# Designs tried in a protein design run: peptides against a protein of PDB entry 6O8C. Part 1

No score or structure here was measured in a lab: all are predicted.

Target 1, 262 residues: chain A of PDB entry 6O8C
Amino acid sequence: VGLRYEKISLPKIHPRYDLDGDASMAKAVTGVVCYACRTASTLLLYQELMRKGVRWLVELVKDDYNETVHKKTEVVITLDFCIRNIEKTVKVYEKLMKVNLEAAELGEISDIHTKLLRLSSSQGTIESSLQDISSRLSPGGLLADTWAHQEGTHPRDRNVEKLQVLLNCITEIYYQFKKDKAERRLAYNEEQIHKFDKQKLYYHATKAMSHFSEECVRKYEAFKDKSEEWMRKMLHLRKQLLSLTNQCFDIEEEVSKYQDYT
Unless a header shows other numbers, all headers, positions and changes below count from the first letter of the chain.
Peptide ipSAE was made for these designs. It is ipSAE averaged over its two directions, with the distance scale d0 held at 1.0 Angstrom where the peptide's residues are scored. Compare it between designs on one protein only; published cut-offs may not apply.
The geometry check fails a fold that doesn't show the stated peptide or that is severely misdrawn somewhere.

## One batch from the design tools (peptide; aimed at target 1 Y188 K195)

Design b1_p8_1 (made by RFdiffusion4)
Pose (drawn by RFdiffusion4):
Structure b1_p8_1 (pose): chain A 256 residues (1-92, 99-262), chain P 8 residues (1-8)
Amino acid sequence: VGLRYEKISLPKIHPRYDLDGDASMAKAVTGVVCYACRTASTLLLYQELMRKGVRWLVELVKDDYNETVHKKTEVVITLDFCIRNIEKTVKVVNLEAAELGEISDIHTKLLRLSSSQGTIESSLQDISSRLSPGGLLADTWAHQEGTHPRDRNVEKLQVLLNCITEIYYQFKKDKAERRLAYNEEQIHKFDKQKLYYHATKAMSHFSEECVRKYEAFKDKSEEWMRKMLHLRKQLLSLTNQCFDIEEEVSKYQDYT
Amino acid sequence: NLPKVESL
């Protein structure tokens, strides 16, 4: 979804010299830039938080991985150990009652369990190579896409907002005077140009730098999320597959 | 005295 904010544009700046109109205009412009500035700050937060989260979620899946491989090895030293019981030089030269019967069916399941465990390790390694630092789930898009604190985009907007704010405050004063001396009128008219210049620059910066890069980060995250849930579903299927093996071995562990 | 300036 991303941040739901309203898109607010600069009002039309009429060219006449009008102290009342210019004051009202400057106030409206300052407001729009504040909204743009404040919104630009939140966008940066959402990115910075997303990035702290993705980094953390990657490490958590690594814990779910390590937890699974810790049981896969924990169970193999039971399969290879309980196979050493019913399938060693102890269990099974002509013989008819030497145990080749109904227990041989369990030895068959245990052979298929030990072998099927083989491809578990093959798939288990494949997900480790995705979770690895250079793998195809590495959060490299996270440090490339979007804006950063080092970009100083908020403060850059803030510098322009200050210019605009100082002018608005002066325009209030001018409105209060109802008439401006000669030089002051001309300075006011120039400041009106400066205000428009600063505002359009701050607005276009917000659009082409903050929002554009933010949306690019937003789409890269949605794509990375699909990859993530896809891997988590696979790792989970491998975890359940182990508990199954543990379950089907914990039955045959108790013999007579 | 300053020159005259258009507002926009």

Design b1_p8_1_s1 (made by RFdiffusion4, then SolubleMPNN; from b1_p8_1 with N1M K4E)
Fold by OpenDDE base, seed 2:
Parts: structure tokens; sequence; C-alpha cells
Structure b1_p8_1_s1 (fold): chain B 262 residues (1-262), chain A 8 residues (1-8)
């Protein structure tokens, strides 16, 4: 879930010279660009926090993977030990059958041996699945976090600082327009300066809003979309690891039933 | 939460 921001737009700038209207317009423009600066800062912070979260989640999933691999290895050792013991028992009973003893017991032990061999064959599938997961988590894999460093905005882009410079210029003009309004009437030269400053205000405001839209918002949305996609895939991967772990426990439980025969 | 535009 990304940050919700309001779509902001510049107020309509009237070409008419009006000291009251121009002061009010300049105030509104200052407010909008101030909002853009604050929003850009918040969006940047969010992305930086998300990047930290992504790194944390990657390490967590790697730990889950390692635990699953460890459990798989434990089960393989236990299963192989059980198989070897049952095979020894089968050989003993086969020798005893030559003396017409205990045919029914041999049948039971042979069936257990067959079941254990089937369980052993399933380990190959688990291993293949773990290898697939490992490949996906590897550098350059489908779940690599490289996108988190490429997508979005970064502190190095200096977007907030660039917007702040424009805001400062706009604010200066706004304060002048407040003074001009207080004079109620300007001399011809001061009127011409006011008109020129109004054009500067428009220029700075347009530049700020363009920069905000193209370099802050658009890139943030791309980062957000990519993060959501990646997060869904990572959560699915964790479920796969859990499933594999459970399969290992199921095999271990089944093997434990036959340990009494060893 | 996005910062509210403080009314100047």
Amino acid sequence: as target 1 above (262 residues)
Amino acid sequence: MLPEVESL
C-alpha cells in the first residue's frame, strides 16, 4: 500500500493586473508548491524505508531457506539410516526363511522397506524445489532486489532541494505582492516590475510542478508498483518454503513409525 | 499521512 497523495494543480493565473488578485494568487501558488516540496520529501522517505524493508525481508527469506535446507538434510540422514537398518533386518529374515521361520514377519519388513524407498525418492523433488528457490533469490534471479535501487527517487537526485529553491523564489515574490497590495496603487515603474515578477512566479511555479510530477510522482508510482509486485512474489516464495518444510516433517513423522523395527 | 498543506 503506497502513500496516498492528492493531485495538486496550480491555480489559474489571470493575465490582468490586479494587486489584490495577484497577492491571493501568489499565496495559493506558494501553498501548492510548498505542498509539492513536503510531498516529495515524504515520498522519498517512504521509498528509503521501503528499501530497508526489502533488504530485511530478503534476509528473512534467506534464513527461512537455510532452515528448510537444514531440516531436509536432517530428514535425509534419518531416512537413510532407517533404510540401512531395515535392509539389514530383511537380510536376517531372508536367512531365517531358509529354515522355515517367520515368513509373515519378513513380508511386513519388506513392505516397510518399500515404503521407505518411496519416501527417499520424494527427497529429490524437495531438493529440486529448493534449488529453484535458491536460483530465484540469487543475484540476478527473478526475486532479486536490484529494482529497489534502480526504481523511484533517491536522495542523490536532490529533488526536494531543487523544489525548495523554486519555492524560495516564489515565496519572495509572494511577499512582494503582499507589500504591493498594501500600497493599493503602484507607480508606473513599480507596476511594470510587478507584472514582470508575476511572469517569473508563473515560470517558477510551472517548473516546480513539472519537476514534481515527472521526477517525483511518476518515479514514485513506478517504484510503488514494482514493490507491490515483488512483495507478492516474495510472500508466495515464503509459502513455498513453508510447504517444503512441512513435507520434511511429514516424512520424518512417517519414518518415526518404523524406528521401532530398527 | 501526507502532510496537510498548512494554510499560510
Scores: peptide ipSAE 0.025, ipTM 0.683, DockQ to the pose 0.020
OpenDDE base, seeds 1, 3, 4, 5: peptide ipSAE 0.015, 0.020, 0.020, 0.000; ipTM 0.614, 0.612, 0.616, 0.359; seeds 1, 5 fail the geometry check

Design b1_p8_1_s2 (made by RFdiffusion4, then SolubleMPNN; from b1_p8_1, 3 letters changed)
Fold by OpenDDE base, seed 2:
Structure b1_p8_1_s2 (fold): chain B 262 residues (1-262), chain A 8 residues (1-8)
Amino acid sequence: as target 1 above (262 residues)
Amino acid sequence: MLPEVDSL
């Protein structure tokens, strides 16, 4: 679940010259752009933390993979050893049958041999599944984490700093409008300056909000969506690894039943 | 909540 942020919008511009209204409007604009700056910073921090989390999860899944491969290898060795021992026993009994010994014992051992060979055949499917998982985790694979470095916003983009510059310009105008309000009436020249500064205020505010929307929010949403998709796939892969591990344990358990015949 | 501008 991504960070929740409030959809912010600039207040309506009143074209009328009004010292009280303009000071109030400038205060509201300053608040909105300040929120945008803080939100952009928070969204950036979230993405950086998520990138760390993604890297951590990749390493965890690689460890799980390596453990599964190790367990599979152990089981293969044990199974192959058991098969070889049973095959020796079968050959001994086949020789003894030529001397009138019990056909029943040979039948049982032969059945065990057949079961072990079936278990051995299942190892090929486990190996194929492990290879598929490895390919998906490899660089350029379907579960590669390259998206985490490409999507979203980065500290190098300087989005927060760009917004802060605009906020500073807006804040200066707001403080001037607060002074203008205190004067209650401006001379003609000061009135013209005030009107011009009002236009600048909205220019900076519009630029800030556009930058926030396009370069911060939009890219964050793309990062979030990609993160959610990737996370679902990684969780599925971990379940697959667990299933393969369990299959190895099941084979080991079955082999253990026949070790008394070896 | 919009930050209070008074904290600016």
Scores: peptide ipSAE 0.034, ipTM 0.746, DockQ to the pose 0.025
OpenDDE base, seeds 1, 3, 4, 5: peptide ipSAE 0.032, 0.012, 0.012, 0.009; ipTM 0.740, 0.615, 0.618, 0.478

Design b1_p8_1_s3 (made by RFdiffusion4, then SolubleMPNN; from b1_p8_1, 3 letters changed)
Fold by OpenDDE base, seed 2:
Structure b1_p8_1_s3 (fold): chain B 262 residues (1-262), chain A 8 residues (1-8)
Amino acid sequence: as target 1 above (262 residues)
Amino acid sequence: MLPEVEPL
């Protein structure tokens, strides 16, 4: 999970004045910072898409939860109805036993009643589990998506735009160095300007790469790690919901076996 | 090169 990006580094900037070398260096620096801009943009886009995905998954899991609660409620109603009917039957047979009816039938019905009561007791455990899940999904719960809004980089940070400004400055110097190279020799004043521009290029490049590393990459990695952790927990929770749903179906199936006695 | 998205 996540984006793979190449670890980029600035080329070595030689202090020596060399028109050919400086043009080549400036080209390489421009390429690196251009890559940083594109990478920062892609990392931002990924995070924004992931935030949308997180919100979508939360709503999906809430729907799964509501369906499970609904199914549980249905089963409780059915089970309670079956219990009440069996209890009526038990009372009838108890009255008939006073008039010489078979004890075997009463025993069977009583056993069914006992089994149904056990099934009813299991509903309390399912309810408790659903309440736990609900608490985890609630605002401020362990599975809250608040991290998705806090972690990583955001469009409001304008990291891509900041990098683009630096790239523009670097690119301008590169184009000048390409012209300087074509002249093959500069006058003294132009040589001094070239040396100053080389220092500016270094400054802008270093600033761009520092910003990229500290504000784009580092924050992205933190977002990525948090997203992976959260996703694992959400997938586990979905499995828990499925298990609870299956338990409800199992109870419903067992109850259906006894409906013929009611 | 653009960053590659790792599969989920």
Scores: peptide ipSAE 0.022, ipTM 0.667, DockQ to the pose 0.014
OpenDDE base, seeds 1, 3, 4, 5: peptide ipSAE 0.021, 0.022, 0.022, 0.021; ipTM 0.657, 0.665, 0.659, 0.661; seeds 1, 5 fail the geometry check

Design b1_p8_2 (made by RFdiffusion4)
Pose (drawn by RFdiffusion4):
Structure b1_p8_2 (pose): chain A 256 residues (1-92, 99-262), chain P 8 residues (1-8)
Amino acid sequence: VGLRYEKISLPKIHPRYDLDGDASMAKAVTGVVCYACRTASTLLLYQELMRKGVRWLVELVKDDYNETVHKKTEVVITLDFCIRNIEKTVKVVNLEAAELGEISDIHTKLLRLSSSQGTIESSLQDISSRLSPGGLLADTWAHQEGTHPRDRNVEKLQVLLNCITEIYYQFKKDKAERRLAYNEEQIHKFDKQKLYYHATKAMSHFSEECVRKYEAFKDKSEEWMRKMLHLRKQLLSLTNQCFDIEEEVSKYQDYT
Amino acid sequence: LFSFEVEL
C-alpha cells in the first residue's frame, strides 16, 4: 500500500501586484510546501524502517533455517543409529527364522527415510544459497533503490521552505501597510518572483526525487516480498518434513 | 522611473 498522502499542488500565482492577494498567495504556497516537506520526511521514514525490517526478517529466517538443520542432523544420528540396530551385522548362511519377516518392512521404510532425507539436504542447501549474503534474496535493492538519509532531501526542501516562509512573513507585513513605498514595492515584486521560484523548485524536487525514488523502492519491495514468502513456504515444508521423520522414527525406536 | 516586471 505505502503511505496514503494527498497530492497537493501549488496554487495559481496571479501576476498582478496586489498586497492582499500576494499575502494570501504566499500563505497558501507556504502551506503546500510544508505538506510536501512533511510528507517527504515520512516517505524517508517508511523506507528507512522497511530496510531495518527486511534486514531483520532475513536474519529471522536464518534462525528458522538453523533451527531446522539443527533437528535434521539431530534426527539423522537417530536414523543412522537405529538402522545400525536392525540393519547391522547383528540382525542378518542359510536362514529361515533369522529375522527376514515383518520387521524387514520397517527396515524398508527406514531405508527410504534415510534416502529421502538426502534430497532434503539438497533443497536445504539451495535455500541457504539464497539466504547467503550474495544470494538471490540478498537485500541489495534495499540500499540501491529509494532515498537515504545521506541524500539530505528533507533538509534540502527545508532550506527552500525557509526562503518561502521568510517571504510570506514579509508579505504579511506589507499587507498590513496597505501601501508600499517606492523601492519597497519593487523589492516586494521581486520577492514574489523569488517565492514562486523557490516553491516550484521545492515541489518539483519533492516529485522527481522523493516520490519517484520512493515508488521505485515500493515496487522493488513488493517483488522481493514474493520471493521471500516463496522461500519461507519452502523452508517450512522442509521443517515439517523433519518433524514427520522424527515422528515416524520415534515409533520404530521403541522395539522388542 | 524604473519599474520591475514580475515574470512567472

Design b1_p8_2_s1 (made by RFdiffusion4, then SolubleMPNN; from b1_p8_2, 3 letters changed)
Fold by OpenDDE base, seed 5:
Structure b1_p8_2_s1 (fold): chain B 262 residues (1-262), chain A 8 residues (1-8)
Amino acid sequence: as target 1 above (262 residues)
Amino acid sequence: PFEFVVEL
């Protein structure tokens, strides 16, 4: 998932002095650098939207975590209550066995107690898994969103503005070359200025395209790749939280079967 | 209510 953009290249600049050719070349260069400016702006916008999406997903996963912790806590309370009641019942039956109760009833209650203690031990595994998830989401954890603030392009980099300045210089030369073309023939001094401006045009265009490729496109692609990887990991973590929640429900259901003995 | 806070 990402923005599709076309790879653009500067037109070939012919070294020959030709007023018609130079005006046409300058027009093409202006178009290419203009496309680079628009593309850079779009790439920046995409990254800013993705940063918002990352923050939103972090909050969503925090909510899922809190719900899972809440459910786990509820189950622990219920289970501990059930265990305490069964332990009281066991003590009562142990006293009554001294007076003529069947050993079979004590055996059944003791088996229930053993099963509940096993369920209680499984809660330790759920707790450990929740702690692992918490550590991964914590600052400096494996799923921290710090990369979203570091990677890619940012408004503070002013890449679009820098490209726009270069585009303005290029556009000014293009408009001059349109005028020069209309004159059909320049005086010697004006011809020398035209040749010098052609060199400036090339310099500005090259600088713009280098800046676009290195500071806009490359950084965007790096951000995109990191965002996709991080997103997959976060979605997997959400599935883990759902699994832990389901385990809590399964324990609660099992405990409910023994509540009639408490 | 338990709130997990990730400090950014």
Scores: peptide ipSAE 0.028, ipTM 0.603, DockQ to the pose 0.006
OpenDDE base, seeds 1, 2, 3, 4: peptide ipSAE 0.022, 0.023, 0.020, 0.021; ipTM 0.605, 0.619, 0.602, 0.620

Design b1_p8_2_s2 (made by RFdiffusion4, then SolubleMPNN; from b1_p8_2, 5 letters changed)
Fold by OpenDDE base, seed 4:
Structure b1_p8_2_s2 (fold): chain B 262 residues (1-262), chain A 8 residues (1-8)
Amino acid sequence: as target 1 above (262 residues)
Amino acid sequence: RFVFKRKL
């Protein structure tokens, strides 16, 4: 998942003075750098939207976690209550067995007690799993969102604005080269200025493309890769939480069957 | 330093 952009390259700049060729080249350079500006803006917007989505997903998963912890706590209280009641009943029956009471009822209650103790043991596994999830979501955990603030490009970097300044300089030279082309022939002074402006155009274009590649594209790709990795881990964690929630409901349902014996 | 100026 990510924005697709085309690989752009600067046209070859021929060193020869040619008013028609230079105007055409300057037009092409303007187009390439204009595309870089638009692409950089789009890449930035995508990252800002992803950062919002990351923060939202973290809060959602924390809410899901807290709900699961609450449900687990409710089930533990209910289960512990049932265990204590069954243990009292077992102790009464053990005293009555000394006085010739039916071994069958004690067997059934003892079996219920054994089942409840097994359910209680599963709560320890759920607790350990919740603690692991909590550790992963904690600050500095494996699912911390710190990467979203560190990786990629930010509005504060002003990358689009920096590219736009270079584009403005390039565009100015292009419009001048369009005028120079219309003159068909320049005087010596204007010819020398045209040659210098061609060198400036190349310098600005090269600087724009380097900045785009190194500061926009490379950082975006790093952010994208980190976001995809993190998102896969978060989706897996949400599935784990859902599984733990379902286990709590299953235990609650099973305990409810034994409430008639308490 | 000679500075080339465009004729406006």
Scores: peptide ipSAE 0.110, ipTM 0.856, DockQ to the pose 0.074
OpenDDE base, seeds 1, 2, 3, 5: peptide ipSAE 0.108, 0.109, 0.109, 0.026; ipTM 0.859, 0.861, 0.860, 0.543

Design b1_p8_2_s3 (made by RFdiffusion4, then SolubleMPNN; from b1_p8_2, 5 letters changed)
Fold by OpenDDE base, seed 1:
Structure b1_p8_2_s3 (fold): chain B 262 residues (1-262), chain A 8 residues (1-8)
Amino acid sequence: as target 1 above (262 residues)
Amino acid sequence: KFVFKRKL
């Protein structure tokens, strides 16, 4: 997952003065730094979209949590009602047994009561699991989205604009080297200026590539890795919520079998 | 500082 970009490198800059070679080199450098600017912009956009996606997924998982809590509450009410009815029935039969025969029906109702109490005990485990999930989703929890605001590159860093300034300086030198090439031969003064501009080109290009690698690519990779880890944990959490919901349905179904006896 | 000026 993530944007694929090509690993870019600067062309070798030859120290020799050559108007044709220097114009060709300057063109290649301009192309590389232009690619870095576009890539940095694309990497920034991707991270901004991912931050929106993270926020959306957090809200979706909170909705799934609230739905699971609602279903658990419904089942608890139904189960508690069924238990209270069975307990009333047991008390009636205990009174009737003081007057007349068959212990068999009391045994069956007592077994149902025992099963319902076991189901009620499982609700405590579901509650504990929901509390754990809530703690993980809470501010400062293990699934907090704070990393999405800290990791990676941000518009406020002005990385694209910094690269664009360097690209503009490089492009200006390239256009001058294209003119110098058209002259075929420079006077001594213009030749010395060309040599100094070649050193400036190297400086700007190196600075652009270092900034791109350290402040754009590296931070993007860290954001990407963190996002993938967090996303796996969130997807696992959704599966846990679904499992808890299914356990609530299983309890509801089991309770429904005993409603005909109440 | 020698200021090299390009001929326009």
Scores: peptide ipSAE 0.095, ipTM 0.821, DockQ to the pose 0.078
OpenDDE base, seeds 2, 3, 4, 5: peptide ipSAE 0.090, 0.090, 0.094, 0.034; ipTM 0.819, 0.817, 0.817, 0.533; seed 3 fails the geometry check

Design b1_p8_2_s4 (made by RFdiffusion4, then SolubleMPNN; from b1_p8_2, 3 letters changed)
Fold by OpenDDE base, seed 3:
Parts: sequence; C-alpha cells; structure tokens
Structure b1_p8_2_s4 (fold): chain B 262 residues (1-262), chain A 8 residues (1-8)
Amino acid sequence: as target 1 above (262 residues)
Amino acid sequence: PFEFEVKL
C-alpha cells in the first residue's frame, strides 16, 4: 500500500564547456527536478488524505466500541434479571418439595441456574476485553494517532514551495543555455557567465535532490511504514470488537431460551 | 568540477 514513484537521479554533469551538451544536460536536470516537485506534491497530498482517513477510522472504531459497550450492558441487565427470577423459582420449588411435588422440575431449573451463572462469569471476560480496547484507544494508548501528526511531511514544511524556487532558478538557466546554444559561439565574457551559471545549476539541482530525498521521500517512507503498522492493529481491534459483539448476541440468545421459566 | 578560464 502507498504511492509508487520512480527513483530519480541527476544526469552526469560534464565539466567541459559544450553549448549543445550543456543545453541538453540542463533540459534533463530541469525534467528531473520538475518530477521531484510533482512527486513531492503528490506524496504530501497522500499523507494529508491518510491523516484524514486515520482520524475518520479512529472515530469509527470509537463508535463501534460504544455500540459494543451498550449491547454488553443490555445483556448484563437481561442476564441479571433472569438469574434473579430463576433463584426465586428455585426457592419456591425447594419449599414445594417439602409438600411432595415432582423432583424432575427442580432438577431442570437448577441446571438452568447453573448455565446462567456460567454465562454471567463470561461477562467478566468481555468486560476485561473492552477495558483493554478502551485503554489502547485512549490518549497515549498503543493505538493513539499522534504519530500521524508527527511523522511524514506537512504543508507547513513548505517543501513543494522550496523545491519550486530551486526549479525556477534551474529553468531560468536552462532557457539561457538554449539561447547560448542558438548563438553557436559566445564572447569571452558570456562564456564565463555560462560556466558560472553551469555551476549554479549544479548547486541548485544538488540542493533540490538532496532536499527531495531527505525531507520528502525519507519522511514519506517512515510515515507509510508507521501507517501500515497502525492500520493492521486497528483492523485487528475492529475484529476483536465484532467478536465481543457476537459473544453478547450469543449470550442474549441463550438467555432467551430460559425466559419461559422465569 | 568545472573549468574556468582566466584572461591573462
């Protein structure tokens, strides 16, 4: 998962003065740095979209958690009510047994009571699991989204704008080298200016590619790796919540079978 | 990295 981009490198810059070669080299450098600018913009956009997605997913999982807690609470109330009614029934039958009533009904009700108590014990496990999930989703928890604001690149870093300034300088030199090529021969002063501009081109290009690699690509890859790890954990947590919800429904269904005895 | 000519 993530944006695929091509690994780009600057063309070899020859130290020899050559108007045709220098114009061709400057064109290639302009192309590479232009690609870096576009790629940096795309990588930034991807990260901003992912940050929105992360926030959305956190809220979705919080809603799923709250729904599961609500369902668990309903089941606990129903189960506790059923247990209290069965306990009252057991007490009534124990009194009636002293007056020659059928032992078979008391045995059945006692078995139901035992089953309900087992179901009640499972609620403690569900509660502990929900508390673990809550702790992981809480601020400072294992699944906190603070990394999304710290990792990667941000609009405030102005990386695209910084690269664009360098691209503008490079493009200006490229257009001058096209003019120099058209002249076929330069006077001594213009030739020295061309050589100095070639050095400036190299400086700007190297600065642009270093900035792109270190401040855009590297930080993007770190953000991507962190996002993938976090996403796997969040998806697993959603599966855990679904499992807990299903356990609540299973308990509710089992309790409903015994409501006629209450 | 680049050759510059000095006018003598």
Scores: peptide ipSAE 0.030, ipTM 0.699, DockQ to the pose 0.157
OpenDDE base, seeds 1, 2, 4, 5: peptide ipSAE 0.021, 0.022, 0.020, 0.010; ipTM 0.648, 0.665, 0.647, 0.433

Design b1_p8_3 (made by RFdiffusion4)
Pose (drawn by RFdiffusion4):
Structure b1_p8_3 (pose): chain A 256 residues (1-92, 99-262), chain P 8 residues (1-8)
Amino acid sequence: VGLRYEKISLPKIHPRYDLDGDASMAKAVTGVVCYACRTASTLLLYQELMRKGVRWLVELVKDDYNETVHKKTEVVITLDFCIRNIEKTVKVVNLEAAELGEISDIHTKLLRLSSSQGTIESSLQDISSRLSPGGLLADTWAHQEGTHPRDRNVEKLQVLLNCITEIYYQFKKDKAERRLAYNEEQIHKFDKQKLYYHATKAMSHFSEECVRKYEAFKDKSEEWMRKMLHLRKQLLSLTNQCFDIEEEVSKYQDYT
Amino acid sequence: FPHIEFPH
């Protein structure tokens, strides 16, 4: 979804010299830039937080991986150990009662369990190579896409907002005077140009730098999330597959 | 924009 904010544009700046109109105009412009500035700050937060989160979530899946491999090895030293019981040089030269019967069916399941465990390790390694630092789930898009604190985009907007704010405050004063001396009138007319210049610059910067890069980061994250849930589903299927093996071995562990 | 004038 991303941040739901309203898109607010600069009002039309009429060219006439009008002290009342210019004051009202400057106030409206300052407001729009504040909203743009404040919104630009939250966009940066959502990115910075997203990145702290993706980094953390990746490490958590690594814990879910290590937890699973810790049991896969924990169970193999039971399969290979309980196979050493019913399938060693102890269990099974002509013989008819030497145990080749109904226990041989369990030895068959245990052979298929030990072999099926083989491809578990093959798939388990494949997800480790995606969780690895250079793998195809590395959060490289996270440090490339979008804006950063080092970009200083908020304080760049803030510098422009200050120019605009100072002018608005002066335009209030001018409105209060109802009439401006000669030189002051001219300076006011120039500051009106400066105000428009600063505002359009701040607005276009917010659009082409903050929002554009933010949306690019937003789409990269939706793409990376699909890869993530797809890997988490697979790792989970491998975890359950182990508990199954533990369950089907903990039955045959108790013999007579 | 308003026309900025200079004194004569």

Design b1_p8_3_s1 (made by RFdiffusion4, then SolubleMPNN; from b1_p8_3 with H3E H8E)
Fold by OpenDDE base, seed 2:
Order: structure tokens, then sequence, then C-alpha cells
Structure b1_p8_3_s1 (fold): chain B 262 residues (1-262), chain A 8 residues (1-8)
């Protein structure tokens, strides 16, 4: 998962004055830094899209949570109602037993009552699990999405723009070197200017690549790693919610079997 | 003019 990019490096810059070599080198440098700019832009876009996805997923999971809570509440109400009805029935049969009637039926109903009470006790465990999930999703929880706003690169960092400025400087020098190459030989003053421009080219290129590596790539990789970890945890959480929902349905089904006795 | 040293 994540964008694949090629590891780029600057070509070796030879110290020797060579119009043909310098033009070729400048072309290569321009290409590398251009690639860095495009890559930085793509990495930024990916992160922004991922942030949107994270927010969307959080809301989805919150909705799932609320639905599960609602279902749990419904089951609790149904179960409690069933228990109360069975308890009334037990009392009636206990009275009848005093006259030696319906002893076998009383035993059966009593067993049902016991089973229902056990089901009721399981609701506490479900509630505890839901509370745990809620705490994890809450602000400051283990699954909070605050990291998505902190990690990685942001448009406000203006990394792409900074790289583009450097690329423009490099490109200008490249075009000059192309012209210099066409002249085949430069006068002394023009030669000195060429040498100075070559140094500037190196400076800009190095600055661009350092910025790209440290401020774009490194931060992107950190964002990617955190996003993958977080996503895995969120998927697991959704599975937990589904499990709890299924438990509620199972209890509801079991209770429905005894409603005919009420 | 000082010779411009380029990294090797």
Amino acid sequence: as target 1 above (262 residues)
Amino acid sequence: FPEIEFPE
C-alpha cells in the first residue's frame, strides 16, 4: 500500500570545465529535480486523499458503533421484558404447586428463567466491550485520527513550490549551458561566468534533493507507516463491532424462543 | 580569482 517512487540521486558533477559535459550534466540534474518536484506533488496529493479517507472511515465506524449500541439496547429491553413475564409465570405456578398441580411445568419455566438470567448477565460484557471501543474512538483514544493531521507533508509547507523555485533556477542555468555548448568556445569572462553558474547549479540541486529527501520523502514514509498501522487497527475494530452485533442477534433469537411461553 | 572547487 502506498505510492511507489524511484530513489533518485544527482549525477556526479565533474569539476573540470567542459562545455559538452556541463550541458549534459545540467540536463540530467534538471531531469532529476523535475522528477523530485513531480514526486513531491504526487506524495502530497496522496496524503491529502488519505486524510480524507481516514476521516470518512472514522465516521463510518462511529455509525457502526451507534448501530451496535442501538441493537444492544433493543435486546436489553426485550430480554428484560421476557424475564419479567417469566417471573410472573413462575409465581403463578408456585401458587398452583401449593395444591400439588403443575409441578413439572414449574420446573421447565424455572429453567427458562435461569437461562434468561444468564443471557442478561452477558449484556454486561457486551456493554464493557462497547465502552472500550468508544474510548478508543474518542478524542485522545488509541484510534484517534489526530496523527493524520500531524504526520506527513501538508500544502501549507509549500514543499512543491520551494522545489519548483530551485528547479527554475537550475533550468535557467541548463539553458545557458546549452547555449554555451553551441558556442564551442567561450571568451575568458564567459568562461568564468559558466564556472560560477556551475557552482550555483550544484548548490541549487543539492538543496533541492536534500529538501526532497528530508521534508518530502521521509515525512511521507512516516505518514504511510502510521496510516497502515492505524488502518489495520480500525479494520480490527470493525470486526469487533460486528462480533458484538452478532452476539446481540444471537441473544435476541434465543429470547424469541421463550416468548411463546409468556 | 579563486579556483572554484567542485566536489569530487
Scores: peptide ipSAE 0.023, ipTM 0.673, DockQ to the pose 0.074
OpenDDE base, seeds 1, 3, 4, 5: peptide ipSAE 0.022, 0.021, 0.020, 0.014; ipTM 0.674, 0.675, 0.672, 0.480

Design b1_p8_3_s2 (made by RFdiffusion4, then SolubleMPNN; from b1_p8_3, 3 letters changed)
Fold by OpenDDE base, seed 1:
Structure b1_p8_3_s2 (fold): chain B 262 residues (1-262), chain A 8 residues (1-8)
Amino acid sequence: as target 1 above (262 residues)
Amino acid sequence: FPVIEEPE
């Protein structure tokens, strides 16, 4: 999801001296550069909002991680308690077998012990997965948000202000060309000034459009692409955390079935 | 600004 903007281009500037045509051209150029200023401002605002969203999502995912770690810890405690109780029971039955008591009950308890040890081994895999997730979320990790501060455009770049300065210069020339048009005919010196201002107009307009394209649009598109990639990875990580949480619940449920033997 | 006299 990104902002849609129209591709804008400067009107063709005719080299011929024409007071009516030059006023119309200057008006069109002013409109185009004005649109560039507004668009640059909107693109900047979008990126700033996205940076806030990125920070918010990082904190949300950290909370999800902490909840998963907490649940894992709870299950480990419960599982270890159950294992210790079953081991005590096994020892008691082993002593009783030396006195000619039933071997069938010992076999069942031994099977439960084996199942619990398998569940305990799966906790090591969950722990490793949590450590991997933690490393990815840590500073310098693959899901660090450092890119959000590096990519795109920032208020400190003053791109909108730079474009506004150029727009002001263009607008001033446009207003002069409106006056020149109203005069219908200029003296030779004023005609030469008009021609010179037309060249300045072209220079400012070209500079504005180049700055808009290279420093605003291009960097915005790079930020957008990076944000989408990062967002997909973060959403996937949240799904992984949910999966690990569910695995902990499944283990807890399985352990609860054997609590009657403890 | 250029100040140029009209050519003769």
Scores: peptide ipSAE 0.028, ipTM 0.725, DockQ to the pose 0.250
OpenDDE base, seeds 2, 3, 4, 5: peptide ipSAE 0.026, 0.025, 0.026, 0.007; ipTM 0.719, 0.716, 0.721, 0.350

